# Peptides against a protein of PDB entry 5VVV: the designs that were tried, part 231

Target 1, 276 residues: chain A of PDB entry 5VVV
Amino acid sequence: FLCGVVEGFYGRPWVMEQRKELFRRLQKWELNTYLYAPKDDYKHRMFWREMYSVEEAEQLMTLISAAREYEIEFIYAISPGLDITFSNPKEVSTLKRKLDQVSQFGCRSFALLFDDIDHNMCAADKEVFSSFAHAQVSITNEIYQYLGEPETFLFCPTEYCGTFCYPNVSQSPYLRTVGEKLLPGIEVLWTGPKVVSKEIPVESIEEVSKIIKRAPVIWDNIHANDYDQKRLFLGPYKGRSTELIPRLKGVLTNPNCEFEANYVAIHTLATWYKSN
Target 2, 276 residues: chain A of PDB entry 5VVV as posed
Amino acid sequence: FLCGVVEGFYGRPWVMEQRKELFRRLQKWELNTYLYAPKDDYKHRMFWREMYSVEEAEQLMTLISAAREYEIEFIYAISPGLDITFSNPKEVSTLKRKLDQVSQFGCRSFALLFDNIDHNMCAADKEVFSSFAHAQVSITNEIYQYLGEPETFLFCPTEYCGTFCYPNVSQSPYLRTVGEKLLPGIEVLWTGPKVVSKEIPVESIEEVSKIIKRAPVIWDNIHANDYDQKRLFLGPYKGRSTELIPRLKGVLTNPNCEFEANYVAIHTLATWYKSN

## One batch from the design tools (peptide; made by RFdiffusion4, then SolubleMPNN)

Design b2_p29_8_s3 (from b2_p29_8, 14 letters changed)
Fold by OpenDDE base, seed 4:
Structure b2_p29_8_s3 (fold): chain B 276 residues (1-276), chain A 29 residues (1-29)
Amino acid sequence: as target 1 above (276 residues)
Amino acid sequence: MEEEEKRREKYEKSKEEYKKIAREAVEEF
């Protein structure tokens, strides 16, 4: 069971010292996972093709080493979906080289994220792939196999919540393709019924699990505030029954952008997780 | 320059779309 934090917000990424402090807190609270997915990290999303500089590499190596020191699984995410051409072997090779570089930093766990992108393929991809889901699954499977089938590999679908599913979760052709074609060793990220879910009903997890043919990892935006800088979510982790735990592969909270605001959010997630 | 500008435009568009949807989702809280 993956339990911890995803740094998955829009806005200023946490500094390396905050991330190290996070790992210390996660270990202390018996949480086990950090997903590196800061949307405003240029080389994570907007400039996903660009290799890390020597200085950036040293920082990431230090961060990955710190995660290991605190027994936190460091999952490196990349979000190529803004402008990748899935059918272009050069794009696939560029993605491979980027993940090879991160593997050299000592990273062993990875994620491919296709969140917050247009649902439309380019013309070249439409000639090769039957759907956007087929394109995403194809590259994800290829990358997963290329990396030697890492123990932890995550996929974030473009339809990552109930409200994004067309026509709905149980009938989504996109999620059906993901469920049927995504290799079984790849985990699927999900935010619940909505982008920010007040509640995640057990029935909603049973529904999505059926179509994706696996238990999801919750990317939980309950404490996210990147969408409204006037809001700060200081309340406890709530609206998630502990009956979800046996039905999930994990829970990763995407908390407030303000690092110091997240004590209650993360601590109460840990309490929730231990209550099973 | 044009490719970078297009990437920035796509990024900002997707970011603002997310923010809108997330704001709408929390109005039901």
Scores: peptide ipSAE 0.707, ipTM 0.953, DockQ to the pose 0.931
Fold by OpenDDE base, seed 3:
Structure b2_p29_8_s3 (fold): chain B 276 residues (1-276), chain A 29 residues (1-29)
Amino acid sequence: as target 1 above (276 residues)
Amino acid sequence: MEEEEKRREKYEKSKEEYKKIAREAVEEF
């Protein structure tokens, strides 16, 4: 069971010292996972093709080593979906080289994220792939196999919540393709019924699990505030029954952008997880 | 320059769309 934090917000990424402090807190609270997915890290999303500099490499190596020291699984995410051409072997090779670099930093767990992108394929991809889901699954499976089938590999679908599913979760052709074609060793990220879910009903997890043919990992935006900088979510982790735990592969909270505001968010997630 | 600008525009558009949807989702809280 993956339980911890995703740094998955828009806005200023946490500094390396904050991330190391996070790992210490995660260990102390018997949480086990950090997903590196800061949307405003240029080399994660907008400039996903660009290799890390020597200085950035040293920082990431140090961060990954610190995660290991605290027994925290460091998952490196990349979000190529803004402008990748899935059918282009050069793009696939560029993605491979980027993940090879991160593998050299000692990273062993990875994620491919296709959240917050246009649902339309380019003309070249439409000639090769029957749907956007087929394109995403193809590259995800290829990368997963190329990396030697890592123990932890995550996929974030473009339809990552109930409200993004057309016509709905149980009938989504996109999620059906993901469920049928995504390799079984790849986990699927999900935010619940909505982008920010007040509640995540058990029935909603059973519904999505059926179509994706696996238990999801919750990317939980309950404490996210990147969409409204006037808000801080200081309340407890709530609206998630502990009955979800046996039905999930994990829960990763995407908390407030303000690192210092997240004590209650992360601590109450840990309490929730231990209450099973 | 033009490709970077287009990429920035796509990023900003997707960010603002997310923010809108997330704001709408938390109005139900």
Scores: peptide ipSAE 0.701, ipTM 0.952, DockQ to the pose 0.926
Fold by OpenDDE base, seed 2:
Structure b2_p29_8_s3 (fold): chain B 276 residues (1-276), chain A 29 residues (1-29)
Amino acid sequence: as target 1 above (276 residues)
Amino acid sequence: MEEEEKRREKYEKSKEEYKKIAREAVEEF
């Protein structure tokens, strides 16, 4: 069971010292996972093709080493979906080289994220792939196999919550393709009924699990505030029954942008996780 | 330059769309 934090917000990423402090807190609270997915990290999303500099490499190596010191699984995410051409072997090769670089930093767990992107494939991809889901699954499976089938590999679908599913979760052709074609060793990220879900009912997890043919990892935006800089979510982790735990592969909270605001959010997630 | 500008525009558009949907989702809280 993966339980911890995804740094998955828009806005200023946490500094390396905040991330190290996070790992210390995660260990102390018996949480086990950090997903590196800061949307404003240029080399994560907008400039995903760009290799890390020597200085950035040293920082990431130090961060990955710190996660290991605290027994926290460091998952490196990349979000190529803004402008990748899935059918272009040069794009696939560029993605491979980027993940090879991160593997050299000592990273062993990875994620491919297709959240917050347009559903439209380019003309070249339409000639090769029957759907957007087929294109995403193809590259994800290829990268997963290329990396030697790492123990933890995550996929974030473009339809990552109930409101993004067309026509709905149980009938989505996109999620059906993900369920049928995504290799079984790849985990699927899910946010619940909405982009920010007040509640995640057990029945909603049973519904999505059926179509994706696996228990999801929750990317939980309950404490995210990157959409409203005037709000801080200081309340406890709530609206999630402990009956979800045996039906999930994990829960990763995407909390407030303000690192210092997250004590209650993360601590109460840990209490929730240990209450089962 | 033009490809980078287009990527920036796509990023900003996606960011603002997410923010809008997220704000709407929490108004129902």
Scores: peptide ipSAE 0.707, ipTM 0.954, DockQ to the pose 0.936
Fold by OpenDDE base, seed 5:
Structure b2_p29_8_s3 (fold): chain B 276 residues (1-276), chain A 29 residues (1-29)
Amino acid sequence: as target 1 above (276 residues)
Amino acid sequence: MEEEEKRREKYEKSKEEYKKIAREAVEEF
C-alpha cells in the first residue's frame, strides 16, 4: 500500500530542505511514499525533453539519497503529454533517455502523467492509434518494459476523475482501453468523483476499479490549494472511509503549496491509514 | 521561439482550466 505525499501542485516547488524534512515526517508517521510531480518544474512538464544539468543532477541525487535514508519510496514523475507525438520514435527515445538519466541518479520508481492536457491527437498519431487512450497506453507500456518493469510504476489518465469520464466512469471508452491494454504491473492514479473530491464513496472506487481492472492509487486533492491562493486547507483528512484501504493500492495526498501548512493534513492521513 | 511560445501557451491554458474546474468542485462543498 503506497501512502504519503505527491508534490503535484501548480506553483513554486518545495525546496530540497523542505523535501528532506517531509521524508523525516513521513518516516516518523509510518508513511512510505513521495511522488515527485511539481508542475512548475519545467523539466518535468513544459520542457520534459531537456536533460538535467550537472547542478540539477546533484540536487536530485541528493534528494533520492535522502528519501532512501528515511526509507521513503521516491517516485519520479514526468508529464510529456502537452506536446509529445506518441507515434514518433524520436519522441519515445527522448523520453527513454530522460528516464535513463533519472535512473542513474538512483531512482527506481517512476510515473507517466497525462493529466491536464487536451484530448486531441495530432494528425500523425491519428494515423497510428485508434484513440488517445491507445497512444498513451502504448508509450506507457513501452517505457515500463524499457525500464525493466520497475516494482512501482504509475500512470495518470487524462480522465483521472469521475467528472472527466465520458459518458461516465463505467462506460468510458478511454478508461476501458486503459483497463484492457495497460500492463497489469502499472498502477493507475485517480482523484475520486471530482478533481477535488469532498467525499470518495466506496461504491465509486468499486466502479472505477472494475473498468481499469485494478485497485487505483488515490491522488488526493482534498488539501490542494494551488487553484485558490487565498485558501489554506488546514482541516483533517476526512470524507474517506477506512473501508477504502483494502480497495486501494494507495493514497498520496497533494497538499497545500505552503509546506508549513501541511502538518495536520499529513498527520491525519497517517492516523486514517493506521486506523484500519 | 515559436515552439517554446506554443508550449508555454499550452501549459498556461491547461493550468487555468484545471484551476477553474478545481474552484468549481470546491464551491460544491
Scores: peptide ipSAE 0.699, ipTM 0.952, DockQ to the pose 0.938; fails the geometry check

Design b2_p29_8_s4 (from b2_p29_8, 16 letters changed)
Fold by OpenDDE base, seed 2:
Parts: C-alpha cells; sequence; structure tokens
Structure b2_p29_8_s4 (fold): chain B 276 residues (1-276), chain A 29 residues (1-29)
C-alpha cells in the first residue's frame, strides 16, 4: 500500500531542504511514499525533453539518497503530454534517455502523467493510434518494459476523476482502453468523483476499479490550494472511509503549496491509514 | 524561441484549465 505525499501542485516547488524534512516527517508518521511531480518544475513538464544539468543531477541524487535513508519510496514522475508526439520514435527515445538519467541517480520507481492536457492527438498520432488512450497506453507499456518492469510504476490518466470521464466512469471508452491494454503491473492514479473531491465513496472506487481492472492509487487533492493561494486548507484528512483501504493500492495527498501548512493534512492521513 | 513560446502557452493553458476546474469544485462545498 503506497501512502504519503505527491508534490503535484502548480506554483513554486518545495526546496530540497523542505523535501528532506518531509521524508523525516513521513518516516516518523509511518508513511512510505513521495511522488515527485511539481508542475512548475520545467524539466518535469514544460521542458520534459531537457536532461538535468550536473548541478541539478547532484541535487536529485542527494534527494533520492535522502528518501532511501528515511525508507521513503521516491517515485519520479514525468509529464510529457503537453507536446509529445506518441508515434515519433525520436520522442520515445528522448523520454527513455531522460528516465535513464534519473535511473542513474538511483531512482527505481517511476510515473507517467497525462493529467491536465488537451484530449486531442496530432495528425501523425491519429494515423497510428485508434484513440488518445491507445497512444498513451502504447508509450506507457513500452517505457515500463524498457525500464525492466519496475516494482512501482504509475500512470495518471487524462480522465483522472469522475467529472472528466465521458460519458461517465463506467462507460468511458478511454478508461476501458486503459483497463484492457495497460499492462497489469502498472498502477493507475485516480482523484475520485471530482478534481477536488469532498468525499470519495466506496461505490465510486468499486466503479472505477471495475473499468480499469485494478485497485487505483488515489491522488488526493483535498488539501490542494494551488488554484487559490489566498486559502490554506488546514483541516484534517476526511470524507474517506477506512473501508477504502482494502480497495486501494495507495493514497498520495497533493497538499498546500505552503510546506509548513501541511502538518495537519499529512499527520491526519497517517492516522487514517493506521486506523485500518 | 518560437518552440519555447509555444510550450509556455500550452503550459499556461493547462494551468488555467486546472485552476478553473478546481475553483468550481470548491464552490460546490
Amino acid sequence: as target 1 above (276 residues)
Amino acid sequence: MEEIKKREELYEKAKKEYEEIARKAVAEF
């Protein structure tokens, strides 16, 4: 069971010292996972093709080593979906080289994120793939196999919550393709009924699990404030029954941008997880 | 320069779409 934090917000990323402090807190609270996915990290999303510099490599190696020291699984995410051409072998090779570099930093767990992108393929991809889901699954399976089928590999769908599913969760052709064609060893990220879900009902998890043919990992935006930095979400982790735990592969909270505002959010997630 | 500008425009579009959806989701609370 993956339980911890995704740094998945828009806005200023956490500094290396904050991330190390996070790992110490996660270990202390018996949480086990950190997903590196900061939207405003240029080499994560906007410039995903760009290799890390020597200085950036040293920082990431130090960060990955710190996560290991605190027994925290470091998952490196990349978000190529803004401008990748899925059918172009040069783009696939560029993605492979980027993940090879991160593997050399000692990373063993990875994620491909297709959240917050346009649902339209380019002309070249439309000639090769029958749908956007087929293109995403193809590259995800290829990368997963290329990396030697790592124990933890995550996929974030473009339809990552109930409100993004067309026509709905149980009838989505996109999620059906993901469920049928994504390799069974790849985990699927899910956010619940909405982008920011007040509640995640058990029935909603049973519905999505049926179509994706696996238990999801929750990307939980309950404490996310990147959409309104005038607000701090200081309340407890709530609106999630403990009956979800046996039906999930994990829960990763995407919390407030302000690092110090997250004490209650992360601590109460840990209390929730240990109450099962 | 033109390719960089296009990537920045795509990023800012995706960010605004996310922010709008998240604001609407919270307004229903």
Scores: peptide ipSAE 0.025, ipTM 0.585, DockQ to the pose 0.919; fails the geometry check
Fold by OpenDDE base, seed 4:
Structure b2_p29_8_s4 (fold): chain B 276 residues (1-276), chain A 29 residues (1-29)
Amino acid sequence: as target 1 above (276 residues)
Amino acid sequence: MEEIKKREELYEKAKKEYEEIARKAVAEF
């Protein structure tokens, strides 16, 4: 069971010292996972093709080593979906090379994120793939296999919540393709009924699990505030029954952008997780 | 330069779409 934090917000990423402090807190609270997915890391998303510099590599190696020291699984995410051409072997090779670089930093767990992108494929991809889901699954499976089928590999669908599913969760052709074609060793990220789900009903997890043919990992935006600078959610982790735990592969909270605001968010997640 | 600008525009578009959807999702509750 993956339980911890995803740094997955838009806005200023946490500094390396904050991330190391996070690992100390995660270990102390018996949480086990950190997903590196800061939207405003240029080399994570906007410039995903760009290799890390020597200085950036040293920082990431240090961060990954710190995660290991605190027994926190460091999952490196990349979000190529803004402008990748899925059908282009050079793009696939560029993605492979980027993940190889991160593998050299000592990372063993990875995620491909296709959240918050346009559903429209380019002309070249439309000639090769029958749908956007087929394109995403193809590259995800290829990368997963290329990396030697790492123990933890995550996929974030473009339809990552109930409100993004067309026509709905149980009938989504996109999620059906993901469920049917995504290799079984790849985990699927899900935010619940909404991007920011006040509640995640058990029935909603059963519904999505059926179509994706696996238990999801919750990317939980309950404490996210990147979408509203006036919002600071300091309340406890709530609206999630403990009955979700046996139905999930994990829960990763995407908390407030303000690092110090997250004590309650992360601590109450840990309490919730231990209550099962 | 044009490719960089296009990437930035796509990023800012995706960010705004996320923010709008997230705001709507909270307002429905």
Scores: peptide ipSAE 0.022, ipTM 0.573, DockQ to the pose 0.894; fails the geometry check
Fold by OpenDDE base, seed 3:
Structure b2_p29_8_s4 (fold): chain B 276 residues (1-276), chain A 29 residues (1-29)
Amino acid sequence: as target 1 above (276 residues)
Amino acid sequence: MEEIKKREELYEKAKKEYEEIARKAVAEF
């Protein structure tokens, strides 16, 4: 069970010292996972093709080493979906080289994120793939296998919540393709019925689990505030029955952008997780 | 230059869409 934090917000990423302090807090609270997915890391999303510089590499190596010191699984995410051509072998090779670099930093866990992108494939991809889901699954499976089938590999679908599913969760051709064709060792990220789910009913998890043919990892935006910097959500982790725990592969909270505002968010997640 | 500008525009679009959805979701809190 993956339980911890995703740094997955838009806005100023946390500094390395904050991330190290996060790992200490996660260990103290018996949480085990950090997903590196800051939207404003240029080399994570907008410039995903670009290799890390020597200085950036040293920082990431130090961060990954710190996660290991605190027994926190460091998952490196990349979001190539803004402009990748899935059918282009050079694009796939570029993605492989980027993940090879991160693997050399000591990273062993990875994620491919296809959240917050246009659903339209380019002309070249339409000639090769029958749907956007087929293109995403193809590259994800290839990368997963290329990396030697790491123990933890995550996929974030473009339809990552109930409101993004067409026509709905149980009938989505996109999620059906993901469920049927994504390799079983790859985990699927899900935010619940909404992007920011006030509640995540058990029935909603049973519905999505059926179509994706696996228990999801919750990317939980309950404490996210990147949409309103004037708002701090200091409330407890709530609206999630503990009956979800045996039905999930994990829960990663995407919390407030303000690092120090997250004590209650993360601590109450830990309490919730231990209550099962 | 043009490709970078298109990438920035796509990023800002995605950010605004996320922000709008998240804001609407939290207005129900």
Scores: peptide ipSAE 0.022, ipTM 0.585, DockQ to the pose 0.883; fails the geometry check
Fold by OpenDDE base, seed 5:
Structure b2_p29_8_s4 (fold): chain B 276 residues (1-276), chain A 29 residues (1-29)
Amino acid sequence: as target 1 above (276 residues)
Amino acid sequence: MEEIKKREELYEKAKKEYEEIARKAVAEF
């Protein structure tokens, strides 16, 4: 069971010292996972093709080493979906080289994110793939196999919540393709019924699990505040029954941008997780 | 220098568009 934090917000990323302090807190609270997915890491999303510089490499190596010291699984995410041509072997090779670089930093766990992108394929991809889901699954499976089938590999679908599913969760052709064609060792990220789910009913997890043919990992935006600068949610991890725990592969909270605001969020997640 | 500045401007523009998409996604859904 993956339990911890995703740094997945828009806005100023946490500094390395905050991330190390996070790992210490995660260990202390018996949480086990950190997903590196800051939207404002230029080389994570916008410039995903660009290799890390020597200085950036040293920082990431130090961060990955710190995660290991605190027994926290460091998952590196990349979001190529903004402008990747899925059918172009040079693009696939570029993605492979980027993940090879991160593997050299000591990373062993990875994620491919296709969140917050349009459902439209370019003309070249339309000639090769029957749907956007087929293109995403193809590259995800290829990357997963290329990396030697790592123990932890995550996929974030474009339809990552109930409200993004067309026509709905149980009938989505996109999620059906993901469920049928995504290799079984790849985990699927999900935010619940909404992008920011006030509540995640058990029935909603059973519904999505059926179509994706696996238990999801919750990317939980309950404490996220990047979408509303006036919002600071300091409440407990609430609206999630403990009956979800046996029905999930994990829970990763995407918390407030303000690092120090997250004590209650992360601590109450840890209490929730231990209550099973 | 000019190419870096142009990339930063493109990044900030795209960031604003995606933050707006994310805000709309939370508000609509």
Scores: peptide ipSAE 0.018, ipTM 0.491, DockQ to the pose 0.270

## One batch from the design tools (peptide; made by RFdiffusion4, then SolubleMPNN)

Design b2_p30_1_s1 (from b2_p30_1, 12 letters changed)
Fold by OpenDDE base, seed 1:
Structure b2_p30_1_s1 (fold): chain B 276 residues (1-276), chain A 30 residues (1-30)
Amino acid sequence: as target 1 above (276 residues)
Amino acid sequence: MEEAVKRAAELVSDEYVEKRHKQLEEEEKK
């Protein structure tokens, strides 16, 4: 069971010292996972093709080493979906080289994210792939196998919540293709019925699990505040039954952008997880 | 920072959901 934090918000990413402090807190609370997915980290999303500099490599190596010291699984995410051409072998090779570089930093766990992109393909990809889901699954499976089938590999679908599914969760052709064609060792991220789910009913997890043919990992936006910087979500982790725990592969909270605001959010997630 | 907030606010809006559903409906008709 993956339980911890995803740094997945829009806005200024956390600094390396904040991330190290987070690992110390996660260990203290018996949480086990950190997902590196900051939307405004240039080499994560907008400039995903760009290799890390020597200085950036030293920082990432130090951060990954710190996660290991605190027994926290460091998952490196990349979001190529803004402008990748799936049918272009050079693009696939560029993605492989980027993940090889991160593997050299000591990273062993990875994620491919296709969230917050347009649900369409370029003309070249339409000639090769029958749908957007087929294109995403093809590259994800290829990368997963290329990396030697790592123990933890995550996929974030473009339809990552109930409201983004067409016509709905149980009838989505996109999610059906993901469920049928995505290799069984790859985990699927999900935010619940909405992008920001006030509640995540058990029945909603049973519905999505049936179509994706696996238990999801929850990317939980309950404490996310990137959409309203005038608000801090300081309340406890709530609106999730503990009956979800045996029906999930994990829960990763995407909390407030302000690092120091997240004590209650993360501590109460840990209490919730231990109550099973 | 203002652009990041604007993007995040758009993603959680009902208007964004409607836009996505319309796009997906048009793709399934092709």
Scores: peptide ipSAE 0.421, ipTM 0.886, DockQ to the pose 0.826
Fold by OpenDDE base, seed 3:
Structure b2_p30_1_s1 (fold): chain B 276 residues (1-276), chain A 30 residues (1-30)
Amino acid sequence: as target 1 above (276 residues)
Amino acid sequence: MEEAVKRAAELVSDEYVEKRHKQLEEEEKK
């Protein structure tokens, strides 16, 4: 069971010292996972093709080493979906080289994120793939196998919540393709019924689990505040029954952008996780 | 910061959900 934090918000990423402090807190609270997915990290998303510089490499190596020191699984995410051509072997090879570099930093866990992109393919991809889901699954499976089938590999679908599914979760052709064709060792990220789910009913997890043919990892935006500068949610982790725990592969909270505002968010997630 | 907030605010809006549904409907009809 993956339980911890995803740094997945828009805006200013956390600094390396905040991330190290996070790992210490996660260990103290018996949480086990950090997903590196800051939307405004240029080499994570907008410039995903660009290799890390020597200085950036040293920082990431230090960060990954710190995660290991605190027994926190460091998952490196990349979001190539803004401008990748899935059918282009050069794009696939570029993605492989980027993940090879991160593997050399000592990273063993990875994620491919296709969230917050247009649900369409370019002309070249339409000639090769039957659907956008087929293109995404193809590259995800290839990368997963290329990396030697790491123990933890995550996929974030473009339809990552109930409101983003057409016509709905249970009838989504996209999610059906993901469920049928994504290799079984790859985990699927999900935010619940909405992007920011006030509640995640058990029935909603049973519905999505059926179509994706696996228990999801919750990317939980309950404490996210990147969408409202006036929002600071200091309340407990709530609106999630503990009956979800046996039905999930994990829960990663995407908390407030303000690092120091997240004590209650993360601590109450830990309490929730231990209560089952 | 303001641009990031604007992008994130769009994602959680009802208008964005409607836009996504329309886009998905158009892609599934092709």
Scores: peptide ipSAE 0.449, ipTM 0.895, DockQ to the pose 0.821
Fold by OpenDDE base, seed 4:
Structure b2_p30_1_s1 (fold): chain B 276 residues (1-276), chain A 30 residues (1-30)
Amino acid sequence: as target 1 above (276 residues)
Amino acid sequence: MEEAVKRAAELVSDEYVEKRHKQLEEEEKK
C-alpha cells in the first residue's frame, strides 16, 4: 500500500530542504511514499525533453538518496502529454533517455502522467492510434517494459476523476482501453469523483476499479489549494472511509502549496491509514 | 504564480468539464 505525499500542485515547487524535511516527517508518521510531480518544475512537464544539468542532477541524486535514507519510496513522475507525439520514435527515445538519466540518479520507481492535457491527438498520432487512450497505453507499456518493469510504476489517466469521464466512469471508452490494454503491473492514479473530491465513496472506487481492472492509487486533492490563493485547508483528512483501504493500492495526498501548512494534512492521513 | 493559479482554477471549473465533454463527444462522432 502506497501512502504518503504527491508534490503535484501548480505554482512554486518545494525546495530540496523542504522535501528532505518531508521525508523525515513521512518516516516519523510511518508513511512510505513520495511522488515527485511538481507541475511547474520545467523539466518535469513543460520541458520534459530536456535532460537535467549537472547541478540539477546533483540535487536530484541528493534528494533520492535522502528518500532512501528515510525509507521513503521516491517515485519520479514525468508529464510529457502537453506536446508529445506518441507515434514519433524520436519522442519515445527522448522520453527513454530522460528516464534513464533519472534511473542513474538511483530512482527505481516511476510515473507517467497524462493529467491536465487536452483530450486530443495530433494528426500524426491519429494515423497510428485508434484513440488517445491507445496512444497513452502504448507508450506507457513500452516505457514500463523498457525500464525493466519497475516494482512501482504509475499511470495518471487524462480522465483521472469521475467528472472528466465521458459519458461517465463505467462507460468511458478511454478508461475501458486503459483497463484492457495497460499492463497489469502498472498502477492507475485517481482523484475520486472530482478533481477535488470532498468525499470518495466506496461505491465510486468499486466503479472505477471495475473498468480499469485494478485497485487505483488515490491522488488526493482534498488539501490542494493551488486553485484558490485565498484557500488554506488546515482541516483533517476526512470524507474517506477506512473501508477504502482494502480497495486501494494507495493514497498520496497532494497538499497545500505552502509546505508548513501541511502538518495536519499529512498527520491525519497517517492516522487514517493506521486506523484499519 | 498568477498563471499557475489560473491554470489550476480552470481545471476545477465547471467550464473545463463541459469543454472536455464536448471534445470527447466530437471525437466519438468521427
Scores: peptide ipSAE 0.449, ipTM 0.895, DockQ to the pose 0.847
Fold by OpenDDE base, seed 5:
Structure b2_p30_1_s1 (fold): chain B 276 residues (1-276), chain A 30 residues (1-30)
Amino acid sequence: as target 1 above (276 residues)
Amino acid sequence: MEEAVKRAAELVSDEYVEKRHKQLEEEEKK
């Protein structure tokens, strides 16, 4: 069971010292996972093709080593979906080289994210792939196999919540393709019925689990505040029954942008997880 | 900061959900 934090918000990413402090807190609270997915880290998303410099490499190696020291699984995410051509072997090779570099930093767990992109393919991809889901699954499976089938590999779908599914979760052709064609060792990220789900009913997890043919990992935006500058959610982790725990592969909270505001959010998640 | 907030705010809007549904409906018709 993956339980911890995803750094997945828009805006200024956390600094390396904040991330190290996070690992210390996660260990103290018996949480086990950190997903590196900061939307405004240029080499994560907008410039995903760009290799890390020597200085950036040293920082990431130090961060990954710190995660290991605190027994926290460090998952490196990349979001190539803004401008990747899935059918282009050069693009696939560029993605492989980027993940090879991160593997050399000592990273063993990875994620491919296709969230917050338009649901369309370029002309070249339309000639090769029958749907956008087929293109995404193809590259995800290829990368997963290329990396030697790492123990933890995550996929974030473009339809990552109930409201983004057409016509609905159980009838989505996109999620059906993901469920049928994504290799079984790859985990699927999900935010619940909405992008920001006040409640995640058990029935909603049973519905998505059926179509994706696996228990999801919750990317939980309950404490996210990147979308509202006036919002600071300091309340407890709530609206999630403990009956979800046996039906999930994990829960990763995407918390407030303000690092110092997340004590209650992360601590109450830990209490919730330990209550079973 | 303002651009990041604008992007995040768009994602949680009803207008964004409607845009997504329209795109998906148009793709299923092809």
Scores: peptide ipSAE 0.437, ipTM 0.890, DockQ to the pose 0.820

